# Peptides against a protein of PDB entry 5A53: the designs that were tried, part 94

Target 1, 230 residues: chain A of PDB entry 5A53
Amino acid sequence: LVENVKQALFIPGQSCNKNLHDIMVDLSALKKPDMKRFNRKNDIHPFEDMSPLEFFSEKNDCSLMVLMTSSKKRKNNMTFIRTFGYKIYDMIELMVADNFKLLSDFKKLTFTVGLKPMFTFQGAAFDTHPVYKQIKSLFLDFFRGESTDLQDVAGLQHVISMTIQGDFQDGEPLPNVLFRVYKLKSYKSDQGGKRLPRIELVEIGPRLDFKIGRIHTPSPDMVTEAHKKP

## One batch from the design tools (peptide; made by RFdiffusion4, then SolubleMPNN)

Design b2_p11_7_s4 (from b2_p11_7, 3 letters changed)
Fold by OpenDDE base, seed 3:
Structure b2_p11_7_s4 (fold): chain B 230 residues (1-230), chain A 11 residues (1-11)
Amino acid sequence: as target 1 above (230 residues)
Amino acid sequence: DDDDLVSSGKP
């Protein structure tokens, strides 16, 4: 079953600044060709009124959205939204820490657009804790592309690594999620006349440390409908 | 790279 590739819409909010714009450009580049970006700022407050996002989802045929906003309380905030049937499924605020790196901060490497990244998740909470399970699900869904069973190993160019920054106990603030992007670089090493294939991971960016903010979880009914395979 | 910048679908 070729699942239709989910399209992403990147939306600058009213409070979007240069740093957020640059982050938006770099992160959205990883979703090409299945990405749209708005040029105009939109005054959207998704935790107050979700209707504008549902409208944009339908009008742009995008089941993934990212809203870029910044405030004193929620600096460099990327609100990730998923829709099902153009209705809000879930939302999560991920605030980018000030230590971020852009693609321009790394050595430019040529890559093929549209190849699926392999994901790695570090931290047991990605499988056990509801918030981190949602983050894992979101990022897998966001970057999964066309489900082609056979091409995954031969076409592997990118690795996205997501790491929970340290351990935490119940009632403690949730640790940040460290987002890293690597390119697989194959070398033919000539070691004593034997060409051995060497593979290296090269960080290509962006480098983002996500602080977790507000969350909207799907209704049980919507979960059931979204998991119904046709 | 002509990023096909979609206008806000606001009427």
Scores: peptide ipSAE 0.028, ipTM 0.674, DockQ to the pose 0.037; fails the geometry check
Fold by OpenDDE base, seed 4:
Structure b2_p11_7_s4 (fold): chain B 230 residues (1-230), chain A 11 residues (1-11)
Amino acid sequence: as target 1 above (230 residues)
Amino acid sequence: DDDDLVSSGKP
């Protein structure tokens, strides 16, 4: 069964800077081959007008989009967009903190293109809080796509770790989400004549700390339609 | 070489 992997479109906004471009390149590399990138900057303001994104979704057959913008108020902002039937389903602004690391900051490791990552989520709010539930759903959808079959563990090369940075109470600012990418490295250890498989996690990047910005949540009707199994 | 797309405006 050819898994209908969701295609992603990366869009430089008008205010896209060098740092965002570099982040875009590195993050999009994890989505290969199911990724497209625009080279031209586009003047898109998705919280003011969503119509340009719906147009791009349809024209490029991409149900995932990432808009790269930067301002004084929203520095290094990655707006993640999902569409359903080429209509906006949800949006979330994730602003990359200045402490980011690129793939070039880590030891270069060979990886196979097209392997689905395993996800780990640290923080109870990923299962209980609406915003973190959306983030969890988004990243699972972004990198796993629609899986009909159980992911074969034998093909697992990458782990994406997402951690909520600390505890929070109602009415407090939402903690950042720490995004980390690891490669699984298998070693044969000889312990007492028994070869035990040893698995190590090696960070490969990018390393991104996401500050949560604005959110667009789907209507109850769109949620119902999107969860209907065909 | 990532096939970089050129943005098309709405017709």
Scores: peptide ipSAE 0.031, ipTM 0.669, DockQ to the pose 0.037
Fold by OpenDDE base, seed 1:
Structure b2_p11_7_s4 (fold): chain B 230 residues (1-230), chain A 11 residues (1-11)
Amino acid sequence: as target 1 above (230 residues)
Amino acid sequence: DDDDLVSSGKP
């Protein structure tokens, strides 16, 4: 089965700054080779007019887009967009908290490009709350696409951990999503002449705490169409 | 590696 791996387009918005650029570079590196990045800033306001994003989706054959913007109200904002048939399916604003760490902040480890990460989700709301369900769906779709082969276990190099930062009640602000990336490192421990394979998780970055912003949910019709298996 | 930079098409 040729895995239809979804292509991602990273777009610097007009307000894209150095920090967002660096975050964009590091996050997009995890999506290689299935990633494009624009080098020019684009004046796009997806919650006002989605047409430019639909245009870029079609022109670049990318069903995933990430718009990098920053304002006083929405600092370090990554708008994640999914398209279906080059039409906007859903959008979510994820604002990166100032405590972010880049790949350069971690010990450089060799990695193979194109290996799919394993995901772990911590927090019941990822399965029950509509916003966190969308985030879970988005990130799974972003990094794995629709086809998960069991063969991915044999090539498991990376673990992406997504954690809801604490419990919350109805009417409370939605807790941040803690995004962490680990590499599986195998050690041969020589304990008593038996080489026991020891696997350690080593954080490799980036480290991102996402504050949830605005959301665009798909129409019921688009949901029905997107779930139609060909 | 700058090789991954695509020029945004002007509308």
Scores: peptide ipSAE 0.032, ipTM 0.685, DockQ to the pose 0.036
Fold by OpenDDE base, seed 5:
Structure b2_p11_7_s4 (fold): chain B 230 residues (1-230), chain A 11 residues (1-11)
Amino acid sequence: as target 1 above (230 residues)
Amino acid sequence: DDDDLVSSGKP
C-alpha cells in the first residue's frame, strides 16, 4: 500500500512575527513539495478551540499543520497538529529558543527538492517517555515522503538529528529537543592511491532548539482507528 | 517566488 504523502499546512497565527515567519519558511522548505503556506495571519487558539484547524485540514486536504504564534509565555511557538479524518488527532507546542539559526546562516548548498531525510534520535526517552515518543512519531510522520521501496539509500542527501538535551527525572521540566539538519557530502580523497570515498556531514540548517509546551493526546478510540490498516 | 502561498479561505 503506497500511503499517500501527508500534506503539511503552515499557518501564521495572529502573533506571528518576522523570526517565526523566517523559521516557518526554512522548516517548510524541508517539506517541499508536500507543503502549503498561508500568506495571511489567522486568529487561532488551538487549546481553546480546535474547530478552525479541523476546518483548515479538510478544506486544504492537509493532515499535518503547524501554527506559528508568539507570546511572553510561549515565545516562538510552533504548534504541530496532526489530524485523522480531518479531526484533531494530537497537538504539541514546540517553542524555538532564541539561539536559532536560519538557512542563510549556513553556506548555501543546493537542495534537491523531494528527497526524504534520514532521521536520527539521541536519547532513550524517545522510546520510553510518552511526550518524546509523540515528538519522535510526529517528526517521522511529518517528514516521511512517499514510501518508495528501492531508492531510499541511493538518494539520501539529508540527515535530521533530534537530541534530548540532557537527563531528567520524574517531575523535572522536560529537556529541550535539539533539531539539526545535515547534508551528506561525498569527498573523493586521493590518499595514497586508494580512492576511499569519505562521507562527511555538513550542517545546513535550520538549527532549532525546541522547548516543549502544551500537549493534546489522542483519545483511545482515535488511536485505535488511526492504527487500523485498511 | 512566493507563489506557494495560499489564502486562509476563511471569510
Scores: peptide ipSAE 0.029, ipTM 0.684, DockQ to the pose 0.035

Design b2_p11_8_s1 (from b2_p11_8, 3 letters changed)
Fold by OpenDDE base, seed 3:
Structure b2_p11_8_s1 (fold): chain B 230 residues (1-230), chain A 11 residues (1-11)
Amino acid sequence: as target 1 above (230 residues)
Amino acid sequence: RKPIEDVPLVE
């Protein structure tokens, strides 16, 4: 079954500012061509009323959404939403720390649009802790593109690295997730008349440190329905 | 690129 590539919709909230807009532009560039962006601000409060997001999911045929909002309590907040059958499946708030870097802060490298990233996850909690498991699932789902069985090594261009910032115990605040994007660069080194292939990872941006906010988890029934292979 | 028209919250 070739799963259709999930489309993403980026929505500026009413409190969206220039920094969030720039972050939205840069992060959404990684989802091209399977991405739409709204230009108008929309007054959406997803943890109070989810109905506007369900409406946008259906009307735009997008099962992935990102809402850009900012307040004193939740600065630079990216709410990631997934839908199933145009109904809310899950939501998570990821607040971007002030130390962020845009694509313009890195050396411009040419990239092919539509190539799938390879993911790396650093931190045991990505496999054990429910919140980090949701984050892992979300980002894999968000950027997977077309499910092709062959990871054609020839098509590997990008690496997305996600790192949990430090260890934590039960009852402690959840550490930030460090989001980094690299390009694989192949060099031919002429050393002593032998061309040795050299591969380097070059950071291309954006660089985002995510603070975890509010979470909406799917109902057990929706989990069962979403995992039913037709 | 044609601007993607934002779908209104209220039709």
Scores: peptide ipSAE 0.029, ipTM 0.623, DockQ to the pose 0.105
Fold by OpenDDE base, seed 5:
Structure b2_p11_8_s1 (fold): chain B 230 residues (1-230), chain A 11 residues (1-11)
Amino acid sequence: as target 1 above (230 residues)
Amino acid sequence: RKPIEDVPLVE
């Protein structure tokens, strides 16, 4: 089965700045080779008019899009968009906090392009709360593509960790999602003649704390159609 | 207004 890996398109918005560009470059590097980037700024306001994104989805054959915008109200905003049949399925604004770290802030390690990351999710709300369920679904869909049951452990190079920052009650502001990327590093520990394989997690970046913004949820009909496995 | 068409760069 040739997995139809979902292609991602990264779009700088009109208000895209250097920090967002750098974040875009680093995050999109994790999606290689299944990633396209625009160099030109596009004036897109997805919560006002979705039609430009549907046009880009179809024209570029990308079912995943990320729009990079920044304003006083929505600083360092990454709008993640999914399409189904080139129509908007869902959208979520994830604003990157100022404490972000780029790949350049970490030790450069050799990276094999095209290896699927393992995901870890910390926080019960990823399974129960609608917004966090959408985030979980989005990131799994974004980086894994279609779920091959074969997590070939032999191909495991990266771990993406997503953590809900603290507990919250109903009616409280939704905690940030802490996005972390680790590389599995195998060490041959020469402890006492038995070479035990030691695996260490080394953070490789980027490090992003996501503040949750606006959300567009799919219609029930689109949910049904998108979950129809052929 | 029609969105500005860009050529996607695959690095």
Scores: peptide ipSAE 0.035, ipTM 0.672, DockQ to the pose 0.116
Fold by OpenDDE base, seed 2:
Structure b2_p11_8_s1 (fold): chain B 230 residues (1-230), chain A 11 residues (1-11)
Amino acid sequence: as target 1 above (230 residues)
Amino acid sequence: RKPIEDVPLVE
């Protein structure tokens, strides 16, 4: 079963600002060609009414959505939404910290569009804590692309690193998730007539530190339906 | 509010 690549829709909310727009552009570039972006601001409040997002999911045939909003309480907020059957599956608010870096802050590197990134997750909570499990699932789902065979190693261009920023105890605020993107750069070292392949990771951006906000979790029934292979 | 239809950016 070739799982169809999930399409993403990036939506500027009414409160979308220049920084969020730039972040949206840069993050969405990593999802090419499986990405649509709206140019117009839409007045969407997904935790108050999800119907507009379900409408957009269906109309654009996008099972992934990102709503860009900003307020004093939720600055630089990226609401990540997944749908199943054009109905909301889950949502999570990820607020970008002010220390973000855009692609323009890094050395411009050419990359091939559509290559699947390798993921690395740092922090045990990605496998144990429900919120971080959702984040892990979301980002894997967002960037997984097509189920590609072993030929993918030849196409390994990007590494997406996600790190939980420090340890936390029960009842403490959830640490930020550090989102980093690297390009694999192969070098031939000419040392002493033996060309040893050298691989370096070069950060390419964007660099985003995500503060976790509100979450909508899927219903058990929808989880069951979404995991049913046809 | 009804969502405003937007034309997807064809990059």
Scores: peptide ipSAE 0.031, ipTM 0.662, DockQ to the pose 0.102; fails the geometry check
Fold by OpenDDE base, seed 1:
Structure b2_p11_8_s1 (fold): chain B 230 residues (1-230), chain A 11 residues (1-11)
Amino acid sequence: as target 1 above (230 residues)
Amino acid sequence: RKPIEDVPLVE
């Protein structure tokens, strides 16, 4: 069964500002063609009432959603939502730090739309800590294209890197997750008459440092149902 | 408040 590519819906919240809009545009460009964006602001508070998001999931046939909000307590907040059967599966708040860079801040490198990114994860906690495991699962699920059996290396044009910013102990605040996007640039090096193919990673943006906020975890029953292969 | 149905921009 070729699992259908999950569709994403980007929603500006009532408190969405220009910076969040620009971040939304740039991040959503990496999800093309499997992305929808709303132009109008919606007054949604997902940790108070999830029903508006379930309604949007069903009406737009989107199992992935991103809500863009900003407040004094939660500045530049991207709430990532996944649904299963149009019901909320999980949610996580990821607040973008003020040091963000847009695609316009990098050299314009054209990439083919719809190519599946390779992911790299730096930090042991991505495999052991429940919050970072959820983040890893979310981003893999969000940018996962069609499961073609052969990851055609010829189709790999970009790498998404996610790094935990430093070590932490139990009871300490969770370090930020550093989100970086690179394009693979192949060039023939003319060094010494042997044309060796050289691959370089060039950062293309956006550059986002995510501060972790509130989390909603699925019920055990919903976890079991979501992992059942049809 | 009821969510506002918006036209999704599919680019």
Scores: peptide ipSAE 0.020, ipTM 0.603, DockQ to the pose 0.102

Design b2_p11_8_s3 (from b2_p11_8, 3 letters changed)
Fold by OpenDDE base, seed 3:
Structure b2_p11_8_s3 (fold): chain B 230 residues (1-230), chain A 11 residues (1-11)
Amino acid sequence: as target 1 above (230 residues)
Amino acid sequence: MKPIEDVPLVE
């Protein structure tokens, strides 16, 4: 079964700057080869009019989109969009905090393109709270596509870690999500003439702290349609 | 790795 791997489209908004461009380049590198990027800025406001994104979804055959915008109220904003049948399924704003690190801030490591990352989620709210459940679903869908049952451990190269930054109560502001990317590095350690396999996690970037913004949730009808196996 | 050539906006 050729898994229908979901394609991603990265779109610079009108307010896209150098920092957002660099973040876009680095994050999109994790989605290669299943990624397209636009070079020109597009004046898109997805919470006001979704029609340009539906048009781009259809014309580029991409069911995943990321819009890069920045304003005083929503600095370094990455709007993640999913489509179903080229119609908007859901959207979420994730604003990158100023403490971000690019791939250039880490030791350059060689890795194979197209290997599916393993995910780790830290925080009970990823399974219970509707917003964090959507974030979990989004990132799993974005980087894995449809779940292959057999993640052969032999093909595991990357780990994406997502952590909720602290505890929160009902009615409190939602904590940031800490996004971290690691490479699995295998070593042969010679200890006393015995070669012991050693595995280490090495951070490779990008390092992103996401502040949660606006959300568009799917209609109940679209949820039912999207979960209908053909 | 050569950057994937920026896909032009398919208008």
Scores: peptide ipSAE 0.012, ipTM 0.573, DockQ to the pose 0.167
Fold by OpenDDE base, seed 2:
Structure b2_p11_8_s3 (fold): chain B 230 residues (1-230), chain A 11 residues (1-11)
Amino acid sequence: as target 1 above (230 residues)
Amino acid sequence: MKPIEDVPLVE
């Protein structure tokens, strides 16, 4: 079975800064080998005109895109875009809070390229609230694609944890999503001549707290088409 | 997906 792994394109916007560049590099490293990065800034405003993103989706054969922009209102903004048939399916702005940590802030570890992370989601709203459902869907789609082979469980090297930061009520600002990445490290503990396998979770980064911004939801027609199994 | 290679997280 050829895993139809979705390719990601990382795009620095015109307002991309050093912090966003560093975040882009680190986050995209987790998507290797299924990732492309632009090195040049592109003047793209996806909520004003989506056409440049559709063009890039088609020309790069990427159904996932991340646009890196920063403004006073939307600091460290990562716009996550999905396309279907090279047309915009959905978009979400996720602004990285200033408390972010890069891979360089953690113990340098190796990872096997092409292994998919296990996801954990903390917060009931990931299953009930439309925005958090979209975030869950996006991140699962971004890192796992449509088919999870049993081989992905046998090759489990890292876990991505996504946590909604606290409870919220209707009409309140949506809590941040805490993005954390852990590597599974197996130790053989020699305690008293019995080798017990010990598994530890080691945070490897990046550490990102996402503030939710603007959203574009898919059209019902595109939802239907995107869920049609070939 | 089959593992391709082990790569440093920070290159």
Scores: peptide ipSAE 0.007, ipTM 0.446, DockQ to the pose 0.061
Fold by OpenDDE base, seed 1:
Structure b2_p11_8_s3 (fold): chain B 230 residues (1-230), chain A 11 residues (1-11)
Amino acid sequence: as target 1 above (230 residues)
Amino acid sequence: MKPIEDVPLVE
């Protein structure tokens, strides 16, 4: 069963600004060719009414959505939404810190469109804490393409690193998630007459520090249905 | 408010 690659829809909210637009363009480039973007701003408030997002999911055949909004309380907010059967499965607000870097801030490197990134997760909470488990699941699901058994190692060009910024105890504010993107660069080292292949990680951007906001968790029934492998 | 049907930019 070739799992159909999940399509993503990027939506500018009414409060979308230039910085959020630039972040949207750069992040969505990593999801090509399985990405759509809206040009027009849409007045959507997903934690007040989810119905407009369910409508967009169905009309665009997209099970992944990202809403770009900004306010005094929730500056540079990316709301990540997943749907199942065009109904809202889960949502999470990830606010981009002001120290972000765009692709233009890094050395331009050519990359092949449609290659799957490898993920790395740093922090024990990605495997233990419910919120960080949801973030891990979301990003893996978002950037997973078709599982082609043979091409995964030969096509490895990018690494996405997600790091929890520091330790935390129960009742403390959840640390930010540091999002970093690297390209694997192969060098032939001429050290000592043996051409040893050296692999280096080169940061290519974007660089995003995510502050965690509001979360919508799926119903137990939807969890059961979504995990039923056909 | 009905969502605005926008044309997806497929670049």
Scores: peptide ipSAE 0.020, ipTM 0.597, DockQ to the pose 0.104
Fold by OpenDDE base, seed 4:
Structure b2_p11_8_s3 (fold): chain B 230 residues (1-230), chain A 11 residues (1-11)
Amino acid sequence: as target 1 above (230 residues)
Amino acid sequence: MKPIEDVPLVE
């Protein structure tokens, strides 16, 4: 089955700043060629009115959107939106901590555009807790490229690692999600006449620590409809 | 305020 690659739209909000713009550029580079960016700021408040996002989803044929906003209460906020049939499916606010690193902070490595990254998830809550399950689903959905059945191992270039920062109990604030990107580097070691392939992971950026904000969860009916269409 | 329909940049 050729899964139709989901297109992403990156939208600067009215409060978008230089740091958020730089983060947007670097994160969206991982979604190439299946990414669009707006140049103009848009006054969108998705938790007050979702209609502008549904309009942009349909007009740009994008089922993934990221709104870039910043305020005192929600600094460096990336609102991730998914649509189904150009209607809002789910939303989540992920605020980037001030300790972020851009691609320019790492050694520049050449990469092939359009290769599907491998994902790793660290933390049991990614499988059990509804919010972290949504984050896992979102990022898998966001970075799924064209998988032809033949391309699995021969095209592995990147690993995206997502880690829950520590343990938590019910009623406690949800720990941050640590987003890391690595390139696979293959070495041939000539130790003792046996060529063992050694694979090393080299961090390439961006490095983002996400604080979880507001969430919109789909109705049970929308979940059922979204799962019926392959 | 109505959203501005912008030209998407595909870099």
Scores: peptide ipSAE 0.021, ipTM 0.580, DockQ to the pose 0.099

